# Ledger of designs, part 50: peptides against a protein of PDB entry 5TUV

Target 1, 107 residues: chain A of PDB entry 5TUV
Amino acid sequence: KEVIDRLRYLKAEIEDLELKERELDQQKLWLQQSIKNVMDDSINNRFSYVTHEDICNCFNGDTLLAIQAPSGTQLEVPIPEMGQNGQKKYQINLKSHSGPIHVLLIN
Target 2, 107 residues: chain B of PDB entry 5TUV
Amino acid sequence: AQECQNLEVERQRRLERIKQKQSQLQELILQQIAFKNLVQRNRHAEQQASRPPPPNSVIHLPFIIVNTSKKTVIDCSISNDKFEYLFNFDNTFEIHDDIEVLKRMGM

## One batch from the design tools (peptide; made by RFdiffusion4, then SolubleMPNN)

Design b2_p13_5_s2 (from b2_p13_5, 7 letters changed)
Fold by OpenDDE base, seed 1:
Order: structure tokens, then sequence, then C-alpha cells
Structure b2_p13_5_s2 (fold): chain B 107 residues (1-107), chain C 107 residues (1-107), chain A 13 residues (1-13)
């Protein structure tokens, strides 16, 4: 009887959890669409930038590159391997399909 | 008894997924808030200055930041249409996305 | 393809 009652309880709880998970999935979808709409707005897009000062305040005195690229740009960072001269290859490959890429040296 | 154990495992698995989804949802909320705050800041700043910032003084979203040592030599190969970039570094580097930058900015 | 080298001396403050 105790085991049977526990089984019934667990099954009911799992059903409730399924409902909760579906609710969260829907909320995520709505929020993602909301973010997209906000970012695609022409006025918001006009002001969607950071300054050199902003970046410098976020990082210490190392060399900083800012790479601005359209959404959907492919970013590839190969696993470092030995090059022809015995030096490990540290690379970034960028490929855009919708617009040009812009690079700024921050410091 | 075995059925009870199986359901308890399933229950726990669902609880963990729900917790993860809740966390992801909170991150999306924070991203949207940060973006809206950024837009508001920039809009106000340009209003006070009565002019937009110079074109090459700001980094438009979306972007990434590459951080490396001051001693690192960076070679960049650019396609004619600027749709493809190849960066070569003689040492290690870090990559940070715009979301992380906005967080560091306190947006 | 145009290649540009970025060095410490190119840093703008």
Amino acid sequence: as target 1 above (107 residues)
Amino acid sequence: as target 2 above (107 residues)
Amino acid sequence: INTKSIKVEDVSY
C-alpha cells in the first residue's frame, strides 16, 4: 500500500513537472522573440554600440581587438597545432555571408 | 519497488532540466535588460552631446572582443569584399562576446 | 587578400 501510494504520488508529480517544463519552453520562446524584436528595431539598432572607453574599462592593459560582424557570421577557432616552423597555430577564422566584417584596435 | 525507483530517477532528471531552463531564462532576461539600458545610455549621451559619436570610435553589436598579450604579434588576412578574415597569433588569446562585455559594463 | 600585421606600436591610446 505504501509503495502503491508512492507510485501514484510520483506519477502525479511528473505530470506537473511536464506542465512546468512546457511553460518554461513557451516563456523562452516568447522572450527570444521579444529580444529579436527589440534588437531589430531601427532606433534601438542605431544606439546598439559600446565605446572604446567601455571596452578598456572591462579589460586590463592587454591588446584588445573588437570584431564587429553581422549575425550569423561563422567563427572558427581551430585547436592549436604545430605549424611548419614548429610554432603552434593560434588562429581565428571568420566568414560572413550577409555583410562586411569590421575590426578595431582598442589598445 | 523498481518502478518506484525508475520514477524517482525520472523525477529528478526533470527537476534538473527545469532548473537549467529557469537559469537560462533569467540570463535572457538580463540580456534584454542590459541591451535596453545600453540603448538608453547612448541615446541620452548623444542627446547631450548634440551629435553622434565618430564612426570608428564605437563598436556596434553584435561583436566579439579578442584579448591577447601586448607581446603577441597578430597577422590579419582580409578578403577583398571583407567578408572573410583570417587572424594568426603567435601566442594564445581569449575571446569574449558582447553579452559578457555588457555584463562587465554593469548594464 | 590583404594582410596586415598588428604590433604593440600600433596600439592607439
Scores: peptide ipSAE 0.056, ipTM 0.876, DockQ to the pose 0.036
Fold by OpenDDE base, seed 3:
Structure b2_p13_5_s2 (fold): chain B 107 residues (1-107), chain C 107 residues (1-107), chain A 13 residues (1-13)
Amino acid sequence: as target 1 above (107 residues)
Amino acid sequence: as target 2 above (107 residues)
Amino acid sequence: INTKSIKVEDVSY
């Protein structure tokens, strides 16, 4: 029957998709580890920075803050709520556990 | 049949997940390439200058860029150890991660 | 906790 054939086809395809998904998961894991290793290298770490010029070239016309914080720093952006004066409050909360946070005003 | 419909839904769900994972892998690859290019650029630049850049002239990874209107008033509260920052904005802002910045830089 | 007001001034490079 057509339905039976469709069922067989779908089951076989799903099995193939499962294999593909597992392959992608493994690739992601390996790639993430590779990136970590590259970034943790002492030489690479020494040169892992951008300049003010770099940032200015990427953005223009607005105020730019550069916030440098160690990996694992907690970043919280609460949903804007109305303040006591009726103005919406826009906030960024940063909490580091492993080192100081540095903030630079770019423009 | 109901079973056929259920399998078709599952198939579609898996296909979408696979598509998303493929995209994420591509982004990770580009991220790694961008980082390597950044390091190479900076290393070459410092060799040419025979000195590192001034400490306050660069933003070390990882970082984020906060972009807001020039008219936005920004208040920052900092803990004594600089481990905690609270930013208050009187208007909306955008946050860009270092990965996006590297992309915009053409790395 | 010290509050610092960030005043945006035109920075020329």
Scores: peptide ipSAE 0.057, ipTM 0.875, DockQ to the pose 0.034
Fold by OpenDDE base, seed 4:
Structure b2_p13_5_s2 (fold): chain B 107 residues (1-107), chain C 107 residues (1-107), chain A 13 residues (1-13)
Amino acid sequence: as target 1 above (107 residues)
Amino acid sequence: as target 2 above (107 residues)
Amino acid sequence: INTKSIKVEDVSY
């Protein structure tokens, strides 16, 4: 009897959790679309930038590259492998399909 | 008993997924807020300056930041159309997206 | 393709 009651309770709770999860999924989709709409707005797009100072304030002591690429640009970072010189290869591969990639040295 | 245990596991799994989704939703909310704050900041700044920033003085979203040691040598191969970039580093690097940058900026 | 090296001393103008 106790086990049966526990089973009933758990099943009911799981059902409630399923509803909650679906709710969150819908909220995520809505918010993603909202963000997209906000970013695609012509006025917002015009002002959607950071400055060199902004970047420098976020990072210290390093070489900083800013890579501006269109949305959907493919970014590949291969797992470092040993090169011919016995040095690990650290690589970034970028492929854009909709526009040029722009690279800035910040520091 | 076994069914009860299975449902307990399922319940816990769903709770964890919900927690993760809630966290992701919070991140999206923060992203939207950060972006709006960025736009507002830039609009205000340009109004005060009565001009837009110089074209190459800002990094337009979307972008990524690559940071590496100042000692790191970076070789870059660029396609003719600038749609494809290959970066070779002689040491480790970090990649940060624009969302993270906005967070670090306190937006 | 064009290949260039970026060093610490390099600066973008």
Scores: peptide ipSAE 0.057, ipTM 0.875, DockQ to the pose 0.036
Fold by OpenDDE base, seed 2:
Structure b2_p13_5_s2 (fold): chain B 107 residues (1-107), chain C 107 residues (1-107), chain A 13 residues (1-13)
Amino acid sequence: as target 1 above (107 residues)
Amino acid sequence: as target 2 above (107 residues)
Amino acid sequence: INTKSIKVEDVSY
């Protein structure tokens, strides 16, 4: 009887958790759509930028590349392997499908 | 009973997933807030300056930042249409997305 | 495909 009662309790709780999880999934989807809508707004898009100063304030002492690319641009960073000269290859591959990529050298 | 133990494990798994999803949702909320704050900042700044920033002085979203040592040599191969980029580094680098930059900016 | 080498001296402040 005790085991049966515990099983019933656990099953009921799991069912409640399933409902909660689905609720969170829906909220995530709604929020993602909201973010997209906000970013796609013409006025917001006009002001959706950072400055060189902003970037320099976030990072110190290194060379910085700012790569502006359209949404959906493919970014690949291959696992470093030995090159022809025995040096590891450190690479970034970018492929855009919707527009040109712009690169700025900062600091 | 073994079934009771199995359900306890499942319950715990679901609780952890819910916790993770709640955290992810909060992160998305913060991203949206950060973006709105960025837009507001830039809008105000342009009003004060009575002009937009020069086109080459800003980095439009979406973007990424590549951070590497000042000693790192970077070679870049660009397609004619600028849709494809290949970066070669002689040393390690870090990549940061625009979301992280906005966080570092305190947006 | 055009190749450009970026050095420290090429940094834009």
Scores: peptide ipSAE 0.058, ipTM 0.874, DockQ to the pose 0.036

Design b2_p13_5_s3 (from b2_p13_5, 7 letters changed)
Fold by OpenDDE base, seed 2:
Structure b2_p13_5_s3 (fold): chain B 107 residues (1-107), chain C 107 residues (1-107), chain A 13 residues (1-13)
Amino acid sequence: as target 1 above (107 residues)
Amino acid sequence: as target 2 above (107 residues)
Amino acid sequence: INAKSIKVEDVEY
């Protein structure tokens, strides 16, 4: 009896958790769409930028590259391996499908 | 008894997933707020200056920031249409997305 | 494909 009651309780709770999880999934999708809509708005898009000063305030002491690329641009960072000269290869590969990539040296 | 234990494990797993999803949802909310704050800041700044910033003085979203030592040598190969970039570094680097930058800016 | 090298001397302070 005790085990049966516990099983029934746990099964009911799991069902409730499944409902909660689905609710959260839907909320996430809604919010993602909302963010997209906000960013795609013409006025917001016009003002969706940061300055060199903004970047410099976030980082100091290093060389900083800003890479502006369209949404959906493919970014690949291969695992560092030894190159022909015995130096590890540190690489970034970018491939855009919708527009040109722009690179700025910030600092 | 064993079935009860299995369901308890599943219950705990689901609770953890729900917690993670709640956290992710909160993160998305903060991202949207940060973006809206950025837009508001820029609108206000341009209003005060009575002009938009020069095109090359700002970095439009979406973007990434690459930071590396000032001693790092960076080689960049660019396709003719600027749709493909290959960066080679002689040392390690870090990549930061625009979301992280906005966080560091306090947006 | 065009190649450009960025060195320490290319860094703006």
Scores: peptide ipSAE 0.037, ipTM 0.873, DockQ to the pose 0.038
Fold by OpenDDE base, seed 4:
Structure b2_p13_5_s3 (fold): chain B 107 residues (1-107), chain C 107 residues (1-107), chain A 13 residues (1-13)
Amino acid sequence: as target 1 above (107 residues)
Amino acid sequence: as target 2 above (107 residues)
Amino acid sequence: INAKSIKVEDVEY
């Protein structure tokens, strides 16, 4: 009897959790669309930038490259492998489909 | 008893998944807020300056930041159309997206 | 394709 009641309770709870999960999925979709709309707005797009100072304030002591590329640009970072000289190769591959890529040396 | 255990496992799995989705949703909310704050900051700054920033002084979204040691040698190969970039590093590097940068900026 | 090497000495201030 207790087991049966527990089973019924768990099934009901799982059903509620399923509903909650679907709600969250829907909210995510709406929010993603909202973000897209905000970013695609012409006024917002005009002001969607950071400065060199902003970047420098975020990072210290390193060489900084800023890579500005169109949305959808492919970024590949291969697993480092040993080169012919016995040194590991560290690489970044970028491929854009919609426009040129711009690279800035910050420091 | 076994069915009860199975449902309890399922319940826990769903709870964890919901927790993850809630966290992801919160991150999206923060991203939207950060972006709006960035736009507002820039609009206000340009209004006060009565001019836009110099074109080469800003980094427009979307972008990534690559940081590496000052001693790292970076070789960059660029396609003629600037649609493809190959970076070679003689040492390790880190990549940060624009979202992370906005977080570090406190947006 | 064009290639460019970036070193500490290549940093512009």
Scores: peptide ipSAE 0.033, ipTM 0.875, DockQ to the pose 0.036
Fold by OpenDDE base, seed 1:
Structure b2_p13_5_s3 (fold): chain B 107 residues (1-107), chain C 107 residues (1-107), chain A 13 residues (1-13)
Amino acid sequence: as target 1 above (107 residues)
Amino acid sequence: as target 2 above (107 residues)
Amino acid sequence: INAKSIKVEDVEY
């Protein structure tokens, strides 16, 4: 009887957890849409930027590049391989499909 | 007994998924808050200055930050339409997204 | 393709 009772309990709990998971999935979808709407708003878009000072305060002592690109831009960072000169290749490949890419040197 | 054990494993699996989804949801909430705070800050700053910032003094979202040593040599190849970029580094680098930057800014 | 090299001397402090 103990095993049977445990089985019944576990089955009921799993059903409750399934409902909870569906609830969280719906909340995620709602929030993702909310974020999209906020970012796509023309006024918010106008003010959606950071300054050189902001970046410099976040990082120090290094060379910083800021790369602004449209959403959906492809970013590829290949695994470093030996180049023709015997030097490892450290690369970033960017490809945009919706607009130009802009690069700023920050320091 | 085996069925009970199988259900307990399933229960634990679902609990872990729920925990992960809860964490992801919280991150999305924080992202939205950070973005709204950024917009509010910039609107206020421009109002006080009675002018927008110079075009090349700010980085518009979405963006990434590339961080590398001050000794690193960076070569950049740009397509004619500026839709494709190839960066070559002679040493290692780090990439940070705009979300991480906003977090570091305390937004 | 336009190529640009960024060196240490190009960094503004």
Scores: peptide ipSAE 0.035, ipTM 0.876, DockQ to the pose 0.037
Fold by OpenDDE base, seed 5:
Structure b2_p13_5_s3 (fold): chain B 107 residues (1-107), chain C 107 residues (1-107), chain A 13 residues (1-13)
Amino acid sequence: as target 1 above (107 residues)
Amino acid sequence: as target 2 above (107 residues)
Amino acid sequence: INAKSIKVEDVEY
């Protein structure tokens, strides 16, 4: 009887959790669409930028590359492997499908 | 007993997923706020300056920042249409998305 | 494909 009651309770709780999870999923979708709409707004888009100063203030002492690429650009960072010369290769591969990629060197 | 244990495991799994989804939702909210604050800042700044910033002085979203040591040698191969970029580094690097940058900026 | 080397000295301060 105790086990049966526990089973019933757990099943009911799981059902409630399923409802909660679906609610969160819907909220996420809504928010993602909201963000997209805000960013795609013509006025917001005009002012959607950071300055060199902004970037420099965020990082210290390093070489900085700012890579501006269209949304949906593919970014690949292969696992570092030993090169033919015994040096590990560190790589970034970028592939855009909708427009050119722009790279700025900042420091 | 075994069925009860299985349901308890599932319950816990669902609870963890819900927790993760709640956290992700909060991050999205913060992203939206940060973006709106960025836009507002830039609008105000341009109003005060009575001009837009020079085109090459700003990085438009979306972007990523790559930071590496000052000693790192970076080789870049670019496709003719600038749709493909291959970066080779002789040392480690870090990649930061625009979301993280906005966070660091305090937006 | 065009190759370009980026050096620290190329950074404009």
Scores: peptide ipSAE 0.038, ipTM 0.876, DockQ to the pose 0.037

Design b2_p13_5_s4 (from b2_p13_5, 8 letters changed)
Fold by OpenDDE base, seed 2:
Structure b2_p13_5_s4 (fold): chain B 107 residues (1-107), chain C 107 residues (1-107), chain A 13 residues (1-13)
Amino acid sequence: as target 1 above (107 residues)
Amino acid sequence: as target 2 above (107 residues)
Amino acid sequence: INTKSIKVKDIEY
């Protein structure tokens, strides 16, 4: 029956897609680990920085803050709510667990 | 049959998910390339200058950039150990991660 | 938590 043949075809294709998806998942994990290894390399780590000029070239006309925080630092941006003065509160909460946070004014 | 239709929907769902995962994988590849290019640039720059940059002139990864209007008033509360930061803005702001910055730098 | 409040202009440039 045509329907039976179609069902068989679709099931086989889905199985192939499942294999492909698992392959991609493994590749992602591998690449993530590779990136981590590259960044954790002592030589690479020493040169893993940008300059003020780099940042200024990426943005213009605004106040720019650079926040250097250790990996794993928690970043929270609450939904703006009305403050005591009737003004919306725009906030950033940072919490590090592994080291101090450093903030620089770029411009 | 209804079963065929259900499997066709599932097939399409998986195809789209695979496409997304392929895109994400490509993004990670680009991130790794960008980082390597950054390191190479900085190594070359320091070789040419025969010195490392001043400690406070560079922003070490990982970092984030916060940009807001020059008219925005920003208050910051810092814990004694500098592990916690609370930023208050009187207006909207944008946050950009280091990955986006590297992209904007053309790395 | 004991905190110190500062303005952006007081942040290291």
Scores: peptide ipSAE 0.037, ipTM 0.871, DockQ to the pose 0.035
Fold by OpenDDE base, seed 4:
Structure b2_p13_5_s4 (fold): chain B 107 residues (1-107), chain C 107 residues (1-107), chain A 13 residues (1-13)
Amino acid sequence: as target 1 above (107 residues)
Amino acid sequence: as target 2 above (107 residues)
Amino acid sequence: INTKSIKVKDIEY
């Protein structure tokens, strides 16, 4: 009897959790669309930028490259491998499909 | 008994998955808020200045930040089609997306 | 060469 009751309880709880998960999935989709809409808005797009000062305040002591690229640009970072000179190669590959890539050096 | 144990394992798995989804949803919410705050900040700043910032003084979203040691030698090459960029570093680097930058900015 | 690939502003569905 106790085992049967426990089974019923667990099954009911799992069903509730399934509903909760579906709710979260829908909320995620809605929010993703909302974010896209907000970012694609012409007014918001005009003001969607950071300054050099903003970046410098976030990072210090390093050389900083700001790479502005269109949405959907592919970024690839190969696993570092030894070169012919015995030095590891550290690389970033960028592939844009929808517009130019702009690179800024921030000191 | 075995069925109860199986369901309890499943329950726990679902709870963890829901927790992860809730966390991801919160991150999306924060992203949207951060972006809206950024836009609002910039709008207000431009209103006060009565002019937009110089084009080359800002970094428009979307972007990434690459940071590396000041001693790192960076080589950049552009493919023939001008849509591919290859960055070579003689040392390690870090990559940060615009979302992380906005977080660091306190947006 | 093995690569890690990330799309800028790639939304997960």
Scores: peptide ipSAE 0.045, ipTM 0.872, DockQ to the pose 0.049
Fold by OpenDDE base, seed 3:
Structure b2_p13_5_s4 (fold): chain B 107 residues (1-107), chain C 107 residues (1-107), chain A 13 residues (1-13)
Amino acid sequence: as target 1 above (107 residues)
Amino acid sequence: as target 2 above (107 residues)
Amino acid sequence: INTKSIKVKDIEY
């Protein structure tokens, strides 16, 4: 009896969770589209930038590279491998398909 | 019963997914708010200055920030069309997206 | 080659 009751309870709960998950998926999709629309607006796009001061205020004591690239640009960070000199090789690969990449040194 | 155990595992898996999706949804909301605040800030600043900022003084979204030690040597190779970049570092680095920067800015 | 690939705007922090 207890096992049967537990089974019924679990099945009902899982069904409710499925509904909740679908609801969240739809909300995410809607919000993503909303964000896209806001960012693609011509006025918003014109003012969608940060300054060197903004970046410097967020980070300290480091060399900073600001890489501005079009949406969809591929960023690849290979797992560090040992180089010929026995030193680990740290690398970033960037590939854009829709426009040029711009890099700024921030200090 | 084994069936109960299987359903309990499934229930837990779904609960974790829902929790993750809820968190992601909240992040998206915050992203949209941060972006709107950024736009408002910049628009107001330009109105006060009666001119846009110099072209090379700002970083337009989307962007990423790469930070590394001041001692890190960075080599960069660029394609002719600036669509491809290869960065080599002699030490570790960190990557931060524009969303994180906006968070750090308090947007 | 083991790589971590991220598209711009596809990163969450």
Scores: peptide ipSAE 0.044, ipTM 0.873, DockQ to the pose 0.061
Fold by OpenDDE base, seed 5:
Structure b2_p13_5_s4 (fold): chain B 107 residues (1-107), chain C 107 residues (1-107), chain A 13 residues (1-13)
Amino acid sequence: as target 1 above (107 residues)
Amino acid sequence: as target 2 above (107 residues)
Amino acid sequence: INTKSIKVKDIEY
């Protein structure tokens, strides 16, 4: 019957999709590792920077802070809550575990 | 049949996840390309200048950019070892990662 | 902990 055939088709397709999804997961992991390796390369690491001009060209008319932090640094942006004075709290919390954080004012 | 409907829903769910994962994979590829282009640019620039840029003139990856209005008042608290930073803003701000910056730079 | 306030007037171009 048409229904039986449809069921068979759908089951087979889902099985194929499962395989495809797992393949993509593995590819993602591989690529992430590849990126890490490229970035950790001594030569690439030496040249892995942007200039103040680069940043200024990307953002005009604003106050800009550049925060350079080691990989794994915790970045927390709490949901704005009402402060004691009735003002919303806009906050960024940074915590590094592997090295110092460097902050630059860009303008 | 109800079973067909259930499988169709599952099929669609899996297709959507696959689509998302494919998109993420493409983004990772672009990130790697952008990084390589950045490195190439900087290598060329330093070769032309016959010297590296001053240490305080560049922002090394990884980094984030915080942008806010010029009217925004920013208070920063820094630990002695510079492992912890607390930023308080009196207004809203935006955070952009280095990947987005590279995109804006056209890398 | 050292505190620093960044105001509009403190922004150096």
Scores: peptide ipSAE 0.030, ipTM 0.872, DockQ to the pose 0.038

